# Peptides against a protein of PDB entry 3V4L, part 19

Target 1, 386 residues: chain A of PDB entry 3V4L
Amino acid sequence: GQPLAKDKVALLIGNMSYWEHPKLKAPLVDVYELTNLLRQLDFKVVSLLDLTEYEMCNAVDEFLLLLDKGVYGLLYYAGHGYENFGNSFMVPVDAPNPYRSENCLCVQNILKLMQEKETGLNVFLLDMCRKRNDYDDTIPILDALKVTANIVFGYATCQGAEAFEIQHSGLANGIFMKFLKDRLLEDKKITVLLDEVAEDMGKCHLTKGRQALEIRSSLSEKRALTDPVQGAPCSAEALVRNLQWAKAHELPESMCLKFQCGVHIQLGFAAEFSNVMIIYTSIVHKPPEIIMCDAYVTDFPLDLDIDPKHANKGTPEETGSYLVSKDLPKHCLYTRLSSLQKLKEHLIFTVCLSYQYSGLEDTVEEKQEVNVGKPLIAKLDMHRGL

## One batch from the design tools (peptide; made by RFdiffusion4, then SolubleMPNN)

Design b1_p9_4_s4 (from b1_p9_4, 3 letters changed)
Fold by OpenDDE base, seed 5:
Structure b1_p9_4_s4 (fold): chain B 386 residues (1-386), chain A 9 residues (1-9)
Amino acid sequence: as target 1 above (386 residues)
Amino acid sequence: MTKLVSTAA
């Protein structure tokens, strides 16, 4: 018969806004496109951008809580990275220059913890450089991995080599995701699918002799990303897993705010990623005596580090939101909250209505406080211990 | 001309 997954869970991390290192561009598009493809494959997907070391550790811990016997686990990482002595290190955005193993997440440590969960399949897709870090002289003493025969690594590049992104004037994929996305939905054994991606990358004149896919596997069974989830009545563990995943994906409900002047505002919310939300405001009713009015959002929690210069933009693109802009209402003011994992409390902010009456020179302001609770990933309290 | 940029730090 076709193999069944007990469930399918994916963690996708894209680091690009480094503090002490060169900024990347491809992780934004690559995480977004891969999220949409894995959702079509019935994966529970958590997608996170620009994580610190502590936030990456917590994201991995929350991912491991979703894993259980016979569950398919997929970890994707796009960002800076290195490989020392066959160990892969993912570099957080707050990593010092130079970074060491103590500042980074070891993928083989994550694999050890996944093997303790008795998973049905472990897939790692590592879209990072695999050069040796000469500033890290540490030899990690890793515990011996169990013989589980259910492991697949797709490395975007060969051992000791660099991974590349395409520098374009607009949005572009990394080299690995450019080829992976065209095949990811195919009903094939995951190793066969990755071999076909490697062949497609090998035909590209841009990457020939610069970047090649490496596949490392111990997968003894025919397992595919297309394998159906077991439709048995939800065990207590499956209910807990579904609830834990649902917490990371719950948006605030849209609100209609009414001001004393008779203006009505629609306040709406959209998810770009599990830690990135767009707030948008629109005027849905205006009295005829009011000639101009705008609805600004302000007074955000300090933990979110919101620059007012980047808030209340006339387009989603002016906020840095290029991926979901087609799915947003038009003629709003837009604000992008890119760090929801930092939110310690409820998301409380002010909606400020600025307006002018016909025949008065002075602008009038009315304010309403809005509490939307903990949106998306903020429900997981990824900041606990800071 | 499409320029490749390394993701090395």
Scores: peptide ipSAE 0.271, ipTM 0.867, DockQ to the pose 0.784
Fold by OpenDDE base, seed 3:
Structure b1_p9_4_s4 (fold): chain B 386 residues (1-386), chain A 9 residues (1-9)
Amino acid sequence: as target 1 above (386 residues)
Amino acid sequence: MTKLVSTAA
C-alpha cells in the first residue's frame, strides 16, 4: 500500500531584504507558489519572509514542535547561503558582512533535531548558493546522524556552485522553483520527482553548465509528497499540532466601522504569507452630503516598522503585494504589514476617516481605534524565548 | 533579455 503520513508540515523561508547583502527577488514568488502547492498536498505550511537570525531560530523551533513520529517534515529555504565542509548554512537578513556560521542556521543541525522527532520523512529543499564561505573557517562538529533512511535533500545547485534567479521586468521564479512547481503535485517517490526536475532543469539553456539540481537521499521507502495524511487526529499531540498551525493562520475577522458622520467602512484582512498581511479599507456607505471621504489606517505598533509613506495605497501592488492582488476587493486603500513576526502585543491601530461636506472647504477627521488581536504568525509568540 | 542573477552574497 501507499505509505501514510501521520501529518505533513512544511516551513518555507524566503529571505530577500538583506541588510548587508545584495537583495533578492525570486524568494517572494517561490515561497508563495510553493505554499499553494504544498497546501494542495495537505501540508500544514508556515510561510515566512525576511527573517532575522533570531526569527529564523524561532521559526525552526516552532516547526520542530509540529513534528512527531511519522510526520512528514519539509523545510524550504530560498535566500543567500553557503556550504562549508558539507554543511549548509542559511543566511538571515540581519547577517553581517562577512557572515560566519555563528550568524547563520546550519541545516544539518535542524536535520539532527528532526531525526529526534522520529519523523516519517525529512525533505530539505535548499534554493541557495553552495559556495564556500572563505571568511568562515569554523568546522562544525556535528554529532553522528542516526541512520533513519528517510532523508532527502534537493539542492538548487551543485556543491561549490551558485544558484540563480531570473530577473525579468516582472515577478519571476528562481530557477529551481521554476521546474519544481511543474512536477511537485505528481504522485511519485520524492527522489524520482526530484530526478525528473533535475532532467527538466538540465534542458534549460540558461542554466546549462551554471546550475544543476543535486539530490542527496537516504530514502529507502517509496514516500511521496502526495502520501495521504493518516485520518482524523486521534492523538492529543495531533490535536495540539492542528491547533498550533490553525493559530498561525487565523486572520482577523472583517469589520464594519460606523462613523458619526454616517460613513460606513469595511475593514478587511488578507494573508499573503504567515508573517505578511494586507489590510484593506473601503467606503461601503457615504451620506450624499459628504462629497469626499477616505479611510486611512495609522498608529501601528512600533515593532512593525510601518512607514506611513507605504501605507494606504490605492492598489495592492503599490504596497509591494503582487501575488494576492487578484483575490483582494477593488477600490480600497491597501496597507501591507510585512513583519508580523515582530509583533509582541495585540495589533492595535487607528482607522482615520478624512471627509469633506458639500459647501465646506475644511476637511473633518474622525478616528476609531481597532484591536484585531494577534494575527497569523504573531499568535505563536515567537519572541517568548528571550 | 532574461538575466540570470546569482543568489550569492
Scores: peptide ipSAE 0.289, ipTM 0.871, DockQ to the pose 0.846
Fold by OpenDDE base, seed 2:
Order: C-alpha cells, then sequence, then structure tokens
Structure b1_p9_4_s4 (fold): chain B 386 residues (1-386), chain A 9 residues (1-9)
C-alpha cells in the first residue's frame, strides 16, 4: 500500500542577521516559500528566523516533542554552517568569530534524537556551506546511529564546498530553494524528487561547476512528502500534538479599540513567521470635529528590542516585511515584531491616539494598554531555562 | 551579471 505518515512536522530555521559574521538575505525568502509549500503538503510547520544558540536548541527540543512513532520529521536550515568529519553544524546568529562545535548545533545529534522518537521519515534539507572549519578541532564522538532506513539528507552543496545565494537588489531565493520549490509538491519518492532537483540545478549555467546538490539517503521505502497523513487524530497523543502546534501558531484576534473622543481604531495581527508578527492599526471611525488623528503603538516589552524608528510605518515594506504585504490591509500603520521567541511575558503594549479638535491648537492624547497574551511561538516559552 | 555570494562565514 502507499505509505502513510502518522503526522508531518517541519522545523525551518533561517539565520541571516549574524552578529559576528556576514549577513545573509536568501534565508528570509527560502523559509517563507518552503513554509507555504510544506503547508500545502499537510506539514505542521514551525518557521523561525534569526535564532541564537539557546533559541535554536529550544526550537529543536520543541520540534522533537512534536515527533513520535511514524511521524515524518523535516528539518530545513538556511544560514552559515560547516562540516567537520561528516558532521554538519548549523551556526546560530550569536556565534562568536571564530565559532566552534560548542557554539553550534550538530545535525547528526538532532538525527539521533529523531531516531529515538521512532519517526517514519527523517528529512534534512541543509542550505549551508559544507566547508571544513579549521578553527574547530573537536572530533564529535557521536553514538552510532540506529539503522532505521528512513533518513534523507539534501545538501545544497557538495562536501567541502560552499553554498551560494544570488545577490540581487531585491528578494531572491538561495540556489537550492530556487530549484527545490519547483519540484517539492511532486508525488515522488523524496530521493527521486531531490535527484530531479539536482539535475535542474546542474543544468543552470550560474551554478554549473560552483554548486551541486548532494543526496545522502538510507531510505529503503517509497516515502514521499506527499504521503497522506493517517486519518483523524484517533490517539490522545495525536490530539495533544495538534493542540501544541496550534498554540504555537495562534494569532491574537483583531480588535476594535474605542477611545473617549469617539475615535475607533482597528488593531490587527498577521504572522510572517512563527516568531515574526506584524501589528497593523487603522482609524475606522473619526468624529467630524476631530481634524487630525494619528494612532501609533508603543511601550513594547524590552525583551523584543523594538526600535521606535522602525515602528508605526506607512507600509509593511518599511518595517522589513516584504513577503506578507499583499495579504495585509492597506492604509494602516505597521509594526514588525521579529523576535517573538524572546518574549518571556504577555505581549502588552500601548495604543496611543494623538488628535486635534477643530478650533483648538492643543493636541490631545488618549492611551489604551493592550494585552494580547503570548502570540505564536511565544506560547512555547522557548526561554524556560531548566 | 548575477553575482553569487557564498554563505560561508
Amino acid sequence: as target 1 above (386 residues)
Amino acid sequence: MTKLVSTAA
């Protein structure tokens, strides 16, 4: 019969805004596009940008909690990385220069933990460099992997080689995602699909002799990303997993704020990623006696590191939100919260209304505090230290 | 010309 997945779970990490390393651009678009494709494949997708070492560890731990017997697990990583002795290391945004294995996440350690969950399929898509790090002399003594015959690695590049992004003035995919996205929805064995992606990349004049996809697989079964999820969550464990994932993707409800002056503001929320939310505000009613009226959001939790200069923009693009701008209401003020993983408490902020009455020179201000709880990934309490 | 930029750190 056709293989069935008990469930499908994906963790996508895109690191771009490195502290001590060159900034990247492609991971933004690549994580976003891959998220949308994997959702069409009935994956539960957690999509995260710009994680520290600690945040990456917690994201992996939360991902592993969603894994169980017969679940398909997919890990995608786009960012800086290296390969020493056949071990792949994902570099967090806070990694020192030079970085070592102690500052990075070993993919083979994650694979070991996924094998302990008795997963139905383990897919790693690694859009990173595989060049040796000569500053890391650590030889990881990895425990022997179980012979599960369900592992697939898609490496964006060959062993010891570099991965590339296309430097355009605008948004562009990385080289791997550019070809992967055109094939990802095909009902093919995942290794056959990746082989076709490798052929497509090999035909490209830009990448020829610079970057080639490498496939490493132990997959003995005809498993595809298109494999149907085994029917309605009949187990208590499947229900719990669905509820955990749903909690991590719950947006605050849109609300209408009513001010004493009779101005009404619509406050709305949109997810760009599991850790990135856009807040938008619009004046939906204004009394005729009010000649000027501006609404802005302020007083965000300090843990979010919100620069007021980047808040309350007239376009989503001015906040750095280029991907979801088409799905947002027009004629709002927009604020991008890009680090929801850092939120320890409820998201409490102030909506401030500044207005002027006809025939009065003085500006009046009204403020309302808004508590939206823990939005999106902030519900997972990724900062709960032991 | 499309410039490829390495994602090597």
Scores: peptide ipSAE 0.237, ipTM 0.855, DockQ to the pose 0.765
Fold by OpenDDE base, seed 4:
Structure b1_p9_4_s4 (fold): chain B 386 residues (1-386), chain A 9 residues (1-9)
Amino acid sequence: as target 1 above (386 residues)
Amino acid sequence: MTKLVSTAA
């Protein structure tokens, strides 16, 4: 019969805004596009940008809680990385220079933990460099992996090689995602799909002799990312998994705020990623005696590190939101919250209405506090140590 | 000319 997944879960991490290392660009687009494709494949997708070591560990732990017997697990990582002694290390944004294995997440350790969950399929897509780190002399003694015959690694590059992004004036994919996205929806065994992606990358004159896809697999069954989910979520474990995923993806409800001056503000929320939310404000009603009127958001929790200079922009693009801007309402003020994983408390902020009456020189302000609870990934309390 | 930039740190 056709193989069935008990469920399908993906964790996508894109690290770009490194503290001590060169900033990347491609992971933004790559995580976003892969999220949309995996959602079309009925994956439960958690998508996270710019994680610290601690936040990456917690993201992996929460991902492992979504895994169970016969569940398909997919981990995608785009960022800095290295490979020592056949072990792949994902570099967090707070990693020191030079980084070591103690500052990084070992992919083979994650695989071990996924094998303990008795998963139906384990897919790792590693869009990182695989150069040796000569500053890390640690030989990780990894426990022997179980013989599960359900493992696929897609490495964006060969062992000891670099991965590349395209330097354009606009948004561009990394080289791996550029070819992966064109085939990801195909109903093929995942190793066959990745082999076709490797052939497509190999035909590209830009990457020829610079970057090639490596596939490492132990996959005895015909498993595809297109494999249907088995039945309704009738098990207690499947219900818990569905609720946990839904909790991590619940946006605040859109609000209509009414001010004493008679101005009505629509406050809306959009998800860019599981840890990135756009807040937008729009004037939906204004008395005719009010000539100018703007609704600013301010007084965010300090844990979010929101620079007011980047808040309340006239376009989503001015906030750094280039991907979801087409799906947002026009003629708003936009604020991008890019670090929702840092939120310890409820998201409480102030909506400040600044307005001017016809024939008065002075601006008037009215303020309302808004509590939207814990949006998106902030509901998982990832900042709390396990 | 499309410039490839390494993602090596």
Scores: peptide ipSAE 0.269, ipTM 0.861, DockQ to the pose 0.759

Design b1_p9_5_s1 (from b1_p9_5, 5 letters changed)
Fold by OpenDDE base, seed 5:
Structure b1_p9_5_s1 (fold): chain B 386 residues (1-386), chain A 9 residues (1-9)
Amino acid sequence: as target 1 above (386 residues)
Amino acid sequence: MTKLVSTAP
């Protein structure tokens, strides 16, 4: 019979905005496109951008809580990384320069923990460099992995080689994702699918002799990303997993705010990633005596580090939101909250209405505080130690 | 010209 997954869970991490290292661009598009493809494959996807070491550890811990016997687990990482002694290290955005293994997440440690969950399939897609870090002399003593015939690694590059992104003036995929996305929905054994991606990458003149996909697997069964999820969650564990995932993806409801001047504002919310939300405001009703009227959002929690210069933009693109801009309503003011994992409490902020009456030179302001609870990933309290 | 940039730090 066709193999069944008990469930499918994916964690996607894209690190770009490094503090002490060169900034990347491709992870933004790659995480977004892969999220949409894996959702079409019935994966529960958590998508996170720009995580610190602590936030990455907590994201992995929350991902491991979603794993259980016969669940398909997929970890994707795009960012800086290295490989020492056959161990792959993902570099957090707060990593020092130079970084060491103590500042990074070891993928083989995550694999060990996934094997303890008795997963049905473990897929690692590592879109990072595999060059040795000469500043890290640590030989990781990894505990012996269990002999499980359910592991697949897709490395964007060969051992000891660099991975590359295409520096374009616009949005572009990384090299690996550019080829992976065209095949990811195919009903093929995951190792066969990745081998076809490797062939497609090998035909590209840009990548030929610079970057080649490496596949490492112990996968003895015909497992595919297209394998159907086993029907209705009958176990208590499956219900808990579904509830945990649903909490991390719950948006605030759209609000209609009414001001004393008779102006009505619509306040809306959109998810770009599990930790990135767009707030948008629009004037839905204005009395005729009011000639000018704008609705600004302000007084955000300090934990979010929102620069007012990047808030209340006339376009999503001016906030740095290029991916979801087509799905957003037009003629709003837009604010991008890019670090929802830092939110310790409820998202409370002020909506400030600035308006002018016909024949009065003075601008009038009215303010209303809004509490939208914990949006998206902020429900998982990723900043609280377990 | 399409420039490849390494994702190595």
Scores: peptide ipSAE 0.205, ipTM 0.844, DockQ to the pose 0.815
Fold by OpenDDE base, seed 4:
Structure b1_p9_5_s1 (fold): chain B 386 residues (1-386), chain A 9 residues (1-9)
Amino acid sequence: as target 1 above (386 residues)
Amino acid sequence: MTKLVSTAP
């Protein structure tokens, strides 16, 4: 019969905004496009941008809580990275320069923990450089991996080589995702699918002699990303997993705020990623005596590091949201919250209505506090491990 | 000209 997954769970991490390292661009597009493709494959996808070491550890721990016997686990990482002694290290955004293994997440340690969950399939897609880090002399003594015959690594580049992104004037994929996205939905054994992606990369004149996909696998069964999920989630564990994932993806409900002046504001929320939310405000009713009227969001929690200069923009693109802008309502003010993993408390903020009456020179302000609870990934309380 | 940029730090 066709192999069945008990469930399918993916963690996608895209690190771009490094503190001490060159900033990347491709991980934004790559994580977004891969999220949409994996959702079409019935994966429960957690998508996270710009994680610190601590936040990456917690994201991996929460991902491991979603894994169980016969579950398909997929980890994608796009960012800086290195490979020492056959161990792959993902570099957090807060990593020092130079970084060491103590500042990074070892992929083989994550694989060990996934094998303890008795997963049905373990897929690692590593869109990072694989150069040796000469500043890290640490030889990790890793425990021997179990012989599970359910492991696939897709490395964006060969051992000791660099991965590349395309610098264009617009949004562009990394080289790996550019070819992976065209085949990811194919009903093929995952190793065959990745081999076809490797052939497509090898035919590209841009990547020839610069970047080649490496596939490392121990996969004894014909498992595909297209493999159907086994039955209804009838087990207690499957229900818990579904509830945990649903919590991490629950948006605040859209609100209609009514001000004393008779202005009505629609407050809406959109997810760009599991840790990135766009707030948008629109004037849905304005009395005719009010000639100018704007609805600003202000007074965000300090743990979100919201710069007011980047809030309340006339377009999603001015907030840095280029991917979901087509799915947002027009003629709003937009604010992008890019660090929801940092939220320790409820998301409380102020909606400030600024307006002017016909024939009055003075601007009037009305304010309402809004509590939307913990949106998206903030419901997992990734910071509670301290 | 498409510029490839390394994602190496």
Scores: peptide ipSAE 0.208, ipTM 0.843, DockQ to the pose 0.791
Fold by OpenDDE base, seed 2:
Structure b1_p9_5_s1 (fold): chain B 386 residues (1-386), chain A 9 residues (1-9)
Amino acid sequence: as target 1 above (386 residues)
Amino acid sequence: MTKLVSTAP
C-alpha cells in the first residue's frame, strides 16, 4: 500500500541578519516559498527567520515536541554553515567570529533526537556551505545513530564546497531552492525527487561546476513528501500536537478601534513567518469635521527591538515585507514585527490617533492601548529557560 | 552577468 504519515511537521530556519558574519538574502525567499509548498503538502510548518543560538535550540526543541512515531519530520536550514568530520553545523545569527561547534547547532544531534521520536521519515534540507571550519578542532563524539532506514539528507552543495545565492537587485532564491521548488510537489520517493533536482541543477549553465546537490540517504521505503496524512487524529497525542501547532500559528483577530472623536480604526494582522507579523492600520470612518487623521502604532515591548523609523510605513515593502504585500489590504500604515520569538510577555502596544479639526491649527491626539496576547510563535514561550 | 555569492561566513 502507499505509505501513510501519522502527521507531517516541518521546521524551516532562514538566517540572514548575522551580527559578525556577511548578511545573506536568499533565506527570506527560500523559507517563504518552501513554507507555501510544504503547506500544500499538508505539512505543519514552523517558519523562523534570524534566530540566535538559544532561539534555534528552542525552535528545535519545540519541533521535536511535534514529532512522534510515524510522523514525517522535515528540517530545512538556509544560512551560514560548515561541515567538520561529516557533522553539519548551522550557524546562528549571534555566532561569534570565528565560530565553533559550541556556538552552532549540530544537525546530527537533531537527527539523533528525531530518531528517539520514532519518526516515519527524517528529511534534512541543508542550504548552507559545507566547508571545513579550521577554527573548530572539536571532534564531536556523537552516539551511534540508530539504523532506522528513514533518513534523507539533501545538501545544497558537495562536501567541502560552498553554496551560493544569486546576487540580484531584487528578491532571488538560493541555488538549491530555485530547483527544489519546481519538483517539491511531485508524487515521487523523496530520494528520486532530489535526484531529479540534482539533474536540473547539473544542467543549469549558472551552477554547472560551481554547485551540485548531494543526496545522502538510508531510506529503504518508497516515502514521498506527498504521502497522505493518516486520517483524523485518533490519539490524544495527535490532538495535543495539532493544538500546539495551531496555537503557534494563531494570529490576533482584526480589531475595530473607536476613538472619542468618532474616528474608527481597523487594526489588522498578517503572518509573514511564524516569528514575523505585519500590523496594519486603516481609517475606516472619519467624521467630516476632521480634515487630517493618521493612526500610528507605538510603545511596543522593548524585547522586540522595533525601530520607530521602520514602523508605520505607507507600504509593506518599506517595512521590509516584500512577500506578503499582495495579500495585505491597501492604503494602510504597516509595521513589521520581525522578532516575535523574543516576546516574553503579551504584545501590548499603543494605537495613537493624530487628527486635526477643520478651522483649528492644533493637532489632537488620542491613544488606545491594545493587548493582542502572544501572537504566533510567541505562544511557545521560546524564552522560558532564561 | 549573474553573480553567484557564496553563503560561506
Scores: peptide ipSAE 0.182, ipTM 0.834, DockQ to the pose 0.759
Fold by OpenDDE base, seed 3:
Structure b1_p9_5_s1 (fold): chain B 386 residues (1-386), chain A 9 residues (1-9)
Amino acid sequence: as target 1 above (386 residues)
Amino acid sequence: MTKLVSTAP
């Protein structure tokens, strides 16, 4: 019969905004496009940008809580990375220069933990460099992996080689995602799909002799990313998993704010990623005696590190939101919250209405505090130290 | 021109 997944769960991490390392660009588009494709494949997808070491550990721990017997687990990482002695290390955005294994997440350690969950399939898609880090002489003594025959690695590049992104004047994928996205929805054994992606990448004149896909697999069964999820969640564990995922994807409800001057503001929310939300404000009613009015958001929690200079933009693109801008309402002010994982408390902020009456030179301000609870990934309390 | 940029740190 066709293999069935008990459930399908994916964690996607894209690190770009490194503190001590060169900034990347492709992970933004790659994580977004892969998220949309995996959602079409009935994956529960957590998508995270720009994680610190601590935040990456917590994201992996939360991902592992979604894994259980017969669940398909997919980990995608796009960012800086290295490979020492056949161990792959994902580099957090706060990693020092030089970084060591103690500052990084070992993929093989994650695999060990996934094997303990008795998963139906373990897929790792590693869009990172695989050069040796000569500043890290640590040989990780990994316990022998169990023979589960359900592991697939897709490495964006060969051992000891670099991965590349395409830089042009616009948004672009990394090389791996550019080819992967065209085939990801195909009903094929995952190793066959990746082999076809490798062939497509191998035809690219840009990457020929620079980057080639490597597939490492022990997958003994015909399993595909298209494999249907086993019917309605009947187990308590499946219900808990569904609730946990849903909790991490709950947006605040849109609000209509009414000011004393008679201006009405629509406050709306959109998810770009599990840790990235756009707030938008629009004036839906204005008295005729008010000639100008704007609705600004301000007084955000300090944990979000929001620069007011990047808030309240006339376009989503001016906030750095290039991907969801088509789905957003027009004629708003837009604010991008890119670090929702850092939020410890409820998201409380002020909506400030600045307005001018006809025949008065002075601007008037009215303010309303808004509490939207914990949006998206902030509901998982990733910062609760153990 | 399309430029490949390494994602090496």
Scores: peptide ipSAE 0.231, ipTM 0.849, DockQ to the pose 0.835

